# Designs tried in a protein design run: peptides against a protein of PDB entry 1EMU. Part 22

Target 1, 132 residues: chain A of PDB entry 1EMU
Amino acid sequence: PPYLKWAESLHSLLDDQDGISLFRTFLKQEGCADLLDFWFACTGFRKLEPCDSNEEKRLKLARAIYRKYILDNNGIVSRQTKPATKSFIKGCIMKQLIDPAMFDQAQTEIQATMEENTYPSFLKSDIYLEYT

## One batch from the design tools (peptide; made by RFdiffusion4, then SolubleMPNN)

Design b1_p12_2_s4 (from b1_p12_2 with L1M)
Fold by OpenDDE base, seed 1:
Structure b1_p12_2_s4 (fold): chain B 132 residues (1-132), chain A 12 residues (1-12)
Amino acid sequence: as target 1 above (132 residues)
Amino acid sequence: MTIEEEILESLL
């Protein structure tokens, strides 16, 4: 069943709508749902192809992602990303150089955080175990 | 909408 595949890899969990729902619920209880939301925001942002018609919207989105997750020093995403990574993103925003890959390093660091901490904890959680 | 799209739209 799908829930067994979720235990095999984080990738399998995040490819399943039910898995995402349960994992996000767990993260909310842990006060760290922003980790997953940021991860998906980065994925969605990278999928937006740069073009003349999207330029303003992409800049607005990049700024929003930056302000919500990176600039907030009290946020879990900010705490789990390295200063150099945050500085790079800030630089992109200030220079208005909005490459689709500008959040890749931050996404990688947040993914590592989930892999090492929240994902294993989820597999031990009542939410997951009750589902099985 | 995809989950990515929903999250991005929520930021605007």
Scores: peptide ipSAE 0.722, ipTM 0.961, DockQ to the pose 0.930
Fold by OpenDDE base, seed 3:
Structure b1_p12_2_s4 (fold): chain B 132 residues (1-132), chain A 12 residues (1-12)
Amino acid sequence: as target 1 above (132 residues)
Amino acid sequence: MTIEEEILESLL
């Protein structure tokens, strides 16, 4: 069953709609749903190939991601990303250099945070265990 | 609509 694959890798969990739903519910209870939301925001943003038709939207999205997750010094995403990474993103925003990969390093760092802490905790959670 | 798209749209 899919829930067994979820325990094999975070990737497997995040490739499953039911897995994502349960994991996000768990993260909300832990006060750190922003980790997952940011991760997906980065993935979605990277998939938006630059073109004339979406340039304005991409800039708005980049700014929104920055303001919500990076600029908020009290936010969990900000606390779990390196200063140099945050500075790079800020620089991209200020210079309006909006490369699809501009959040890649931050996403990597947040993924590592989930891999090392929240994902293992999820597999021990009542939410996951009751689902099995 | 993918989860990524939902999250992105929620930011706008």
Scores: peptide ipSAE 0.717, ipTM 0.960, DockQ to the pose 0.871
Fold by OpenDDE base, seed 5:
Order: structure tokens, then sequence, then C-alpha cells
Structure b1_p12_2_s4 (fold): chain B 132 residues (1-132), chain A 12 residues (1-12)
């Protein structure tokens, strides 16, 4: 069953709608749902191919992601990303150099945070265990 | 709509 695959890798969990739902519920209880939301925001942003017709939208989205997750010093995403990574993103925003991969390093760092902390904890949670 | 699309739209 899918829930067994979820225990094999975070990637398998995030590739399943039910898995995502349960994991997000768990993260909300832990006060760190922003980790997952940011991760998905980065993935979605990277998929937006830059062109003349969507440049303004991409800039707006990049600014929104930056302000919500990176600039917020009280946020878990900001606390779990390296200063150099945040500085790079800020530079991209200020220079309006909005490359599809501009959030890649931040996404990697947040993914590592989930892998090391919240994902293992989820697998030991009542939410997951009761589902199995 | 994908989860990532929903999240992105929620930011606008």
Amino acid sequence: as target 1 above (132 residues)
Amino acid sequence: MTIEEEILESLL
C-alpha cells in the first residue's frame, strides 16, 4: 500500500495526495507547515517558463515567496535557510533577475530540514500510525 | 489544479 512507500522516502510521500494531506496536517500541529508550503511553492515557481507574457507574474510571485518565507525572520523557513542563500534570493529580487532556479538552493535546504527532522517525526506520529 | 499551483495562487 502507498503508506509503506511513504516510509521509504520523503519523495514518495510528497508524490501522493493522501500522503501530502496527512503530512501537512502533522506539520500544522507542529507549527511548521510553512516548510512544506515553501517547498511546493519553489517547485511550482521553477515550472513557470520565463517569457514576455508571464514576466510580471513571475516577478510578483518571486517577491511574494521572498517576503512570506525568506524575509520573515520569525518564520521557520527563514530560520532553516542559510544567510548566503537568503542574500542571493534578495539580490535576485532587487535586481529583478528572476531565474526559474533562483529558489533551488533554499528548497534544497528546506528539504534537508524536513528529511532530518519533521519527516522522521511524522513516521512516528499518531497521524501516520493510525492511518496504517 | 496541482498543490503547487494552489499555493502559488494563494500568494497573489
Scores: peptide ipSAE 0.720, ipTM 0.961, DockQ to the pose 0.868
Fold by OpenDDE base, seed 4:
Structure b1_p12_2_s4 (fold): chain B 132 residues (1-132), chain A 12 residues (1-12)
Amino acid sequence: as target 1 above (132 residues)
Amino acid sequence: MTIEEEILESLL
């Protein structure tokens, strides 16, 4: 069953809509759902390849991601990203240099946080265990 | 929409 694959890798969990739903519910209870939302935001943003028709949209999205997750010093994403990473993102925003990969390092750091902390905790949670 | 698209749309 799919839930066994979820325990094998975070990637398998995030490829499954049911897995995402349960994991997000768990993260909300832990006050850190922004980790997952940011991760997906980064993936979605990277998929938006630059072109003349979407430059303004990409800039707006980049600003929104920055303001919600990076600039918020009280947020879990901000606390789990390195100062140099946040500084780089800020620089991109200020210079309006909006490369599709501008959030890659931050996404990597947040993914590592999930791998090391929230994902293992999820697999030990009542939410997951009761589902199995 | 994908979850990615939903999240991005929610930011706008």
Scores: peptide ipSAE 0.721, ipTM 0.961, DockQ to the pose 0.867

Design b1_p12_3_s1 (from b1_p12_3, 4 letters changed)
Fold by OpenDDE base, seed 4:
Structure b1_p12_3_s1 (fold): chain B 132 residues (1-132), chain A 12 residues (1-12)
Amino acid sequence: as target 1 above (132 residues)
Amino acid sequence: DPLLEEAIKLGE
């Protein structure tokens, strides 16, 4: 069953809508749902291929991601991303150089945070165990 | 932010 694959890798969990739902519920209870939302926001952003017709939209989205997760010094995403990474993102925003990969390093760092902390905790949670 | 919500859903 899918829930067994969830325990094998975070990737498997994030590829499953039921897995995502349960994991998000868990993260909300832990006060760190922004980790997952940021991760998916980065993926969604990267899927938007640059073109003349979506330039404004991509810039607005990049700014929204930046303001919500990177600029917020009290946010968990900001606390779990390196200063150099945040500085790079800020630079992209200020220069309006919106490359699809501009959040890749931040996404990697947040993924590592989940891998090391929240994902293992989820597998030990009542939410996951009761689902099995 | 509807733009953020859209991006999150697109990423999922």
Scores: peptide ipSAE 0.827, ipTM 0.976, DockQ to the pose 0.955
Fold by OpenDDE base, seed 2:
Structure b1_p12_3_s1 (fold): chain B 132 residues (1-132), chain A 12 residues (1-12)
Amino acid sequence: as target 1 above (132 residues)
Amino acid sequence: DPLLEEAIKLGE
């Protein structure tokens, strides 16, 4: 069953809508749902191919991601991303250089945080175990 | 933020 695949890799969990739902519920209880939301926001942002018609939208979205997750010094995403990574993103925003890959490093760092902490905890949680 | 919500859903 799918829930067994979720225990094999974070990738399998995040590729399953039911898995995402349960994991998000768990993260909300732990006060760290922003990790997952940021990860998906980065993926969504990268899917937007630059063109004349979506340039303004992409800029606004990049700014929104930056303000919500990177600029907030007390936020969990900010605390789990390296200063150099945050500085790079800030630079992109200030220069209005909105490359589809501008959040890749930050996404990688947040993914590592989930892999090492919240994902293992989820697999030991009542939410996951009761589902199985 | 509706832009963020849209991006999150697009990523999922």
Scores: peptide ipSAE 0.827, ipTM 0.976, DockQ to the pose 0.970
Fold by OpenDDE base, seed 5:
Structure b1_p12_3_s1 (fold): chain B 132 residues (1-132), chain A 12 residues (1-12)
Amino acid sequence: as target 1 above (132 residues)
Amino acid sequence: DPLLEEAIKLGE
């Protein structure tokens, strides 16, 4: 069953709508749902390939991601991303150089945070265990 | 933020 695959890798969990739902519920209880939302926001952003028709939208979205998760110094995403990574993102925003990969490093760092902390805890949670 | 929510859903 899918829930067994979720225990094998975070990737498997995040590729499953039921897995995402349960994991998000868990993260909300832990006060760190922003980790997952940021991760998906980065993926969504990257899917928007640059073109003349969506340039303004991509810039607005990049700014929204930056302001919500990176600029907030007290936010969990900001605390779990390296200063150099945040500075790079800020630079992209200020220069309006919005490459599809501009959040890749930040996404990787947040993924590592989930892998090392919240994902293992999720597998030990009542939410997951009761689902099995 | 609706734009942000859209991006999250697109990523899922």
Scores: peptide ipSAE 0.828, ipTM 0.976, DockQ to the pose 0.972
Fold by OpenDDE base, seed 3:
Structure b1_p12_3_s1 (fold): chain B 132 residues (1-132), chain A 12 residues (1-12)
Amino acid sequence: as target 1 above (132 residues)
Amino acid sequence: DPLLEEAIKLGE
């Protein structure tokens, strides 16, 4: 069953809608759902290919991601991203240079945080174990 | 934020 694959890799978990749902529920209880939301927001942002018709939308979205997750010093995403990474993102926003890959490094760092902490904890959680 | 919600859903 799919839940066994979820235990093999975070990638498998995040590629499964049921897995995502359970993992998000767990993260919300732990007060760190922003890690997952940020990760998916970055992926969604990258999927928006630059063109004249979506330039304003992409800028607004980049600003929203920045303000919600990067600028907030009390947020878990901000605490789990490196200062240089956050500074780079800030620079992109200030210069209005909105490259599809501008959040890639931050996404990688947050992914590492999940791999090292929340993902292993999820596999030991009542939410996951009761599902199995 | 509907824009963020849309992006998250698009990423999933």
Scores: peptide ipSAE 0.829, ipTM 0.976, DockQ to the pose 0.968

Design b1_p12_3_s2 (from b1_p12_3 with Q5E R10L K12E)
Fold by OpenDDE base, seed 1:
Structure b1_p12_3_s2 (fold): chain B 132 residues (1-132), chain A 12 residues (1-12)
Amino acid sequence: as target 1 above (132 residues)
Amino acid sequence: DPLLEEAIELGE
């Protein structure tokens, strides 16, 4: 069953709508749902390829991601991303150079945070174990 | 933020 695949890799968990739902519920209880939301926001942003019709929308979205997750020094995403990574993102925003890959490094760092902490904890949680 | 919500949904 899918829940066994979730225990094999974070990727399998994040590719399953039921897995995402349970994991998000767990993260909300732990006060760190922003990790997952940021990760998916980065993926969604990267899917928007640059063109004349979506240029303004992409810029606004990049700014929104930056303000919500990177600029907030009290936020868990900001605390779990490297200063150089945050500075690079800030630079892209200031220069209005909005490449689809501008959040890739930050997404990687947040993914590593989940792999090392919240994902293993989820597999030991009542939420996951009761589902199995 | 509706833009963020849309992006999250698009990423999922």
Scores: peptide ipSAE 0.801, ipTM 0.973, DockQ to the pose 0.949
Fold by OpenDDE base, seed 3:
Structure b1_p12_3_s2 (fold): chain B 132 residues (1-132), chain A 12 residues (1-12)
Amino acid sequence: as target 1 above (132 residues)
Amino acid sequence: DPLLEEAIELGE
């Protein structure tokens, strides 16, 4: 069953809608759902290919991601991203240079945080174990 | 934030 694949890799978990749902529920209880939301927001942002028709939308979205997750010093995403990474993102926003890959490094760092902490904890959680 | 929600959904 799919839940066994979820235990093999975070990638498998995040590629499954049921897995995502359970993992998000767990993260909300732990007060760190922003890690997952940020990760998916970055992926969604990258999927928006630059063109004249979506330039303003991409800028607004980049600003929203920045303000919600990077600028907030009390946020878990901000605490789990390196200062240089956050500074780079800030620079992109200030210069209005909105490259599809501008959040890639931050996404990688947050992914590492999940791999090292919340993902293993999820596999030990009542939410996951009761599902199995 | 509807833009963030849309992006998250698009990412999933």
Scores: peptide ipSAE 0.798, ipTM 0.973, DockQ to the pose 0.950
Fold by OpenDDE base, seed 4:
Structure b1_p12_3_s2 (fold): chain B 132 residues (1-132), chain A 12 residues (1-12)
Amino acid sequence: as target 1 above (132 residues)
Amino acid sequence: DPLLEEAIELGE
């Protein structure tokens, strides 16, 4: 069953809508749902191929991601991303150089945070165990 | 933020 694959890798969990739902519920209870939302936001952003017709939209989205997760010094995403990474993102925003990969390093760092902390905790949670 | 929500959904 899918829930067994969830325990094998975070990737498997994040590829499953039921898995995502349960994991998000868990993260909300832990006060760190922004980790997952940021991760998916970065993926969604990267899927938007640059073109003349979506330039404004991509810039607005990049700014929204930056303001919500990177600029918020009290946010968990900001606390779990390196200063150099945040500085790079800020630079991209200020220069309006919106490359599809501009959040890749931040996404990697947040993924590592989940891998090391929240994902293992989820697998030990009542939410996951009761689902099995 | 509707843009963020859309991006999250697109990423999922």
Scores: peptide ipSAE 0.799, ipTM 0.973, DockQ to the pose 0.955
Fold by OpenDDE base, seed 2:
Structure b1_p12_3_s2 (fold): chain B 132 residues (1-132), chain A 12 residues (1-12)
Amino acid sequence: as target 1 above (132 residues)
Amino acid sequence: DPLLEEAIELGE
């Protein structure tokens, strides 16, 4: 069953809508749902191919991601991203250089945080175990 | 933020 695949890799969990739902519920209880939301926001942002018609939208979205997750010094995403990574993103925003890959390093760092902490904890949680 | 919500959904 799918829930067994979720225990094999974070990738399998995040590729399953039911898995995402349960994991998000768990993260909300732990006060760290922003990790997952940021990860998906980065993926969504990268899917937007630059063109004349979406340039303004991409800029606004990049700014929104930056303000919500990177600029907030007390936020879990900010605490789990390296200063150099945050500085790079800030630079992109200030220069209005909105490359589809501008959040890749930050996404990688947040993914590592989930892999090492919240994902293992989820697999030991009542939410996951009761589902199985 | 509706832009963020849209991006999250697009990423999922």
Scores: peptide ipSAE 0.798, ipTM 0.973, DockQ to the pose 0.953

Design b1_p12_3_s3 (from b1_p12_3 with Q5E R10L)
Fold by OpenDDE base, seed 2:
Formats: structure tokens, C-alpha cells, sequence
Structure b1_p12_3_s3 (fold): chain B 132 residues (1-132), chain A 12 residues (1-12)
């Protein structure tokens, strides 16, 4: 069953809508749902191919991601991203250089945080175990 | 934020 695949890799969990829902519920209870939301936001942002028609939208979205997750010094995403990574993103926003890959490093760092902490905890959680 | 919500859903 799919829930067994979720225990094999975070990738398998995040490729399953039911898995995502349960994992997010767990993260919300732990006060760290922003980790997952940021991860998906970065992926969504990267999917937007630059063109004349979506330039303004991409800029606004980049700013929204920056303000919500990077600029908030007390936020879990900010605490789990390196200063150099956050500075780079700030620079992109200030210069209005909105490359599709501008959040890649931050996404990688947040993914590592989930891999090392919240994902293992999820697999030991009542939410996951009761589902199985 | 509707932009963020849209991006999150697009990322899934």
C-alpha cells in the first residue's frame, strides 16, 4: 500500500496527495507547516516559465514568498535557511532578477531539514501509525 | 495570500 512507500522516502510521501495531507496535518500540529508550504511554493514558482505575460505575476509571487518565509526572522523557514541563501534571495528581489531557480538553494536546505527532522518524526507519529 | 496558495497548489 502507498503508506509503506511513504516510509521509504520523503519523495514518495510528497508524490501522494493523501501523504501530503497527513504530513501537513502533522506539521501543523508541530507548528512547522511552513516548511512544507514553502517547499511546494518554491516548486510552483519554478514551474512558471518567464514570459512577457507573467512577468508581473512572477515578481509578485517571488516577493510574497520572500516576505512570508525569508524575511520573517522568527519563522521556521528563516531559521532553517543559511544567511547567505537568504541574502541571495533578498538580492534577487531588490534587483528584480527573478530567475526560476532563485529559490532552489533555499528549497534544498528546507528539504534537508524535513529529511533529518520532521519526516522521521512523522513516521513515528500517531497520525501516521493510526493510518497504517 | 492567494498568490501563495496558487503556487503551493501548482507545486503539488
Amino acid sequence: as target 1 above (132 residues)
Amino acid sequence: DPLLEEAIELGK
Scores: peptide ipSAE 0.827, ipTM 0.976, DockQ to the pose 0.935
Fold by OpenDDE base, seed 3:
Structure b1_p12_3_s3 (fold): chain B 132 residues (1-132), chain A 12 residues (1-12)
Amino acid sequence: as target 1 above (132 residues)
Amino acid sequence: DPLLEEAIELGK
């Protein structure tokens, strides 16, 4: 069953809609759902290919991601991203240079945080174990 | 934030 694959890799978990739902529920209970939301927001942002028709939308979205997750010093995403990474993102926003890859480093750092902490904890959680 | 919600869903 799919839940066995979820235990093999975070990638497998995040490629499964049911897995995502359960993992997010767990993260929300732990007060760190922003990690996953940010990760997916970055992926969604990157999927928006630059063109004249979506330039304003991409800028607004980049600003929203920045303000929600990077600028908030009390947020878990901010605490789990390196200062240089956050500074780079800030620079992109200030200069309005909105490259599709501008959040890649931050996404990588948050992914590492999940791999090292929340993902292993999820596999030991009542939510996951009761599902199995 | 509807933009963030849309981006999250697009990312899935």
Scores: peptide ipSAE 0.827, ipTM 0.976, DockQ to the pose 0.931
Fold by OpenDDE base, seed 4:
Structure b1_p12_3_s3 (fold): chain B 132 residues (1-132), chain A 12 residues (1-12)
Amino acid sequence: as target 1 above (132 residues)
Amino acid sequence: DPLLEEAIELGK
């Protein structure tokens, strides 16, 4: 069953809609759902290929991601990303240089945080164990 | 934020 694959890798968990739902519920209870939301937002942003017709939308989205997760010094995403990474993102926003990969390093750092902390905890949680 | 929500869904 899929839930067994979830325990094998975070990737498998995040490729499953049921897995995502359960994991996000767990993260909300832990006060860190922003980790997952940011991760998906970065992926969604990267999927938007630059073109003349979506330039404004991409800029607005980049700014929204920046303001919500990076600029918020009290947020868990901000606390779990390196200063140099946040500085780079800020630079991109200020210069309006919105490359599809501009959040890649931040996404990698947040993914590492999940891999090392929240994902293992999820597998030990009542939410996951009761689902099995 | 509807833009963020859309991006999150697109990322899934």
Scores: peptide ipSAE 0.826, ipTM 0.976, DockQ to the pose 0.936
Fold by OpenDDE base, seed 5:
Structure b1_p12_3_s3 (fold): chain B 132 residues (1-132), chain A 12 residues (1-12)
Amino acid sequence: as target 1 above (132 residues)
Amino acid sequence: DPLLEEAIELGK
């Protein structure tokens, strides 16, 4: 069953809508749902390939991601991303150089945070265990 | 933020 695959890798968990739902519920209880939301937001952003028709939208979205997760110095995403990574993102925003990959490093760092902390805890949680 | 929500859903 899918829930067994979820225990094999975070990737498998995040490829499953049920897995995502349960994991997010767990993260909300832990006060760190922003980790997952940011991760997906980065993926969504990257899927928007730059073109003349979506340039303004991409800029607005990049700014929204930046303001919500990076600029908030007390936010969990900000705390779990390196200063150089945050500075790079800020630079992109200020220069309006919005490359599809501008959040890749931040996404990687947040993914590592989930892999090392919240994902293992999820597999030990009542939410996951009761689902099995 | 609807723009963020859209991006999150697109990312899934």
Scores: peptide ipSAE 0.826, ipTM 0.976, DockQ to the pose 0.935

Design b1_p12_4_s1 (from b1_p12_4 with Y3I D5Q V7I)
Fold by OpenDDE base, seed 1:
Structure b1_p12_4_s1 (fold): chain B 132 residues (1-132), chain A 12 residues (1-12)
Amino acid sequence: as target 1 above (132 residues)
Amino acid sequence: SPIEQEILESLL
């Protein structure tokens, strides 16, 4: 069953809508849903191909992601990303050079955080175990 | 994906 695949890898969990729903619920209860939301924001942002018609919207989105997750020093995403990574993103925003991959390093670091902490905890949680 | 769109739209 799918729930067994979720325990094999974070990738399998995040590729399943039911898995995402349960994991997000767990993260909300733990006060760290921003980790997953940021991860999906980065993925969604990267999928937006730059063109003349969406340039302003992409800039707006990049700024929003930056302000919500990177600039907030009290936020879990900010605490779990490296200074050099945050500095690079800030630079992109200031220069208005909005490459689809500008959040890739930050996403990688947040993914590592989930792999090491929240994902293993989820597999031991009542939410997951009751589902099985 | 639906969740990606939901999150991105919530930022605007």
Scores: peptide ipSAE 0.755, ipTM 0.970, DockQ to the pose 0.887
Fold by OpenDDE base, seed 3:
Structure b1_p12_4_s1 (fold): chain B 132 residues (1-132), chain A 12 residues (1-12)
Amino acid sequence: as target 1 above (132 residues)
Amino acid sequence: SPIEQEILESLL
């Protein structure tokens, strides 16, 4: 069953809509939902190819991601990303150079945080174990 | 994916 694959890798969990739903619920209970939300925001943002028609939308999204997750010093994403990474993103925003990959390093760092902490905890959680 | 769209739309 799919839930066994979820325990094999975070990648497998995040490729499954049911797995995502359970994991997100778990993270909300732990006060860490922003980790996953940011991760998906980065993925979604990267998928938006630059063009004349979506330039303003992409800029707005980039600014929103920056303000919500990076600029918020009290946020878990901000606390789990390196200063140099946050500075780079700030630079992109200030210069209005909005490359699809501008959040890649931050996403990598947040993914590592999930791999090392919240994902293992999820596999030990009541919500996951009761599902199995 | 649906969740990606949900998150991005919530930011606008």
Scores: peptide ipSAE 0.750, ipTM 0.969, DockQ to the pose 0.933
Fold by OpenDDE base, seed 5:
Structure b1_p12_4_s1 (fold): chain B 132 residues (1-132), chain A 12 residues (1-12)
Amino acid sequence: as target 1 above (132 residues)
Amino acid sequence: SPIEQEILESLL
């Protein structure tokens, strides 16, 4: 069953809508749902290929992602991203150089955080175990 | 994906 695949890799978990739902619920309980939300925001943002028609939208989204997750020093995403990474993102925003991959390093760092901390904890959680 | 769109839309 799919839940067994979820235990094999975070990737498998995040590719499954049910898995995402359960994991997000767990993260909310742990006060760190922003990790997952940011991760998906980055993925979604990267999928938006730059063109004349969506340039303003992409800039707005990039700014929103930056303000919500990176600029918030008290936020878990900010705490789990390196200063140089955050500085790079800030630079992109200020220069209005909005490359689809501008959040890639931050996403990688947040993914590592999930891999090392929240994902293993999820697999030990009542939410996951009761689902199985 | 639906979750990606949900998150992005929530930011605007």
Scores: peptide ipSAE 0.755, ipTM 0.970, DockQ to the pose 0.939
Fold by OpenDDE base, seed 4:
Structure b1_p12_4_s1 (fold): chain B 132 residues (1-132), chain A 12 residues (1-12)
Amino acid sequence: as target 1 above (132 residues)
Amino acid sequence: SPIEQEILESLL
């Protein structure tokens, strides 16, 4: 069953709608759902190919991601990203240089945080175990 | 994916 694949890799968990739902519920209870939301925001943002017609939209999205997750010093994403990474993102925003990959390093760091902490905890959680 | 679009739209 799919839940066994979820235990094999975080990637398998995040490729499954049911897995995402359960994991997000778990993260909300732990007060760190922003880790997952930011991760998906980065993926979605990267998929938006820059062109003349979506330039303004991409800038608005980049600013929104920055303000919600990076600039918020009390947020879990901000606490789990390195200063140099956040500084780079800030620079991109200020210069309006909105490359599709501008959040890649931050996403990598947040993914590492999930791999190291919340993902293993999820697999030991009542939410996951009761589902199995 | 649907979740990506949902999150991005919620930011606007």
Scores: peptide ipSAE 0.754, ipTM 0.970, DockQ to the pose 0.840

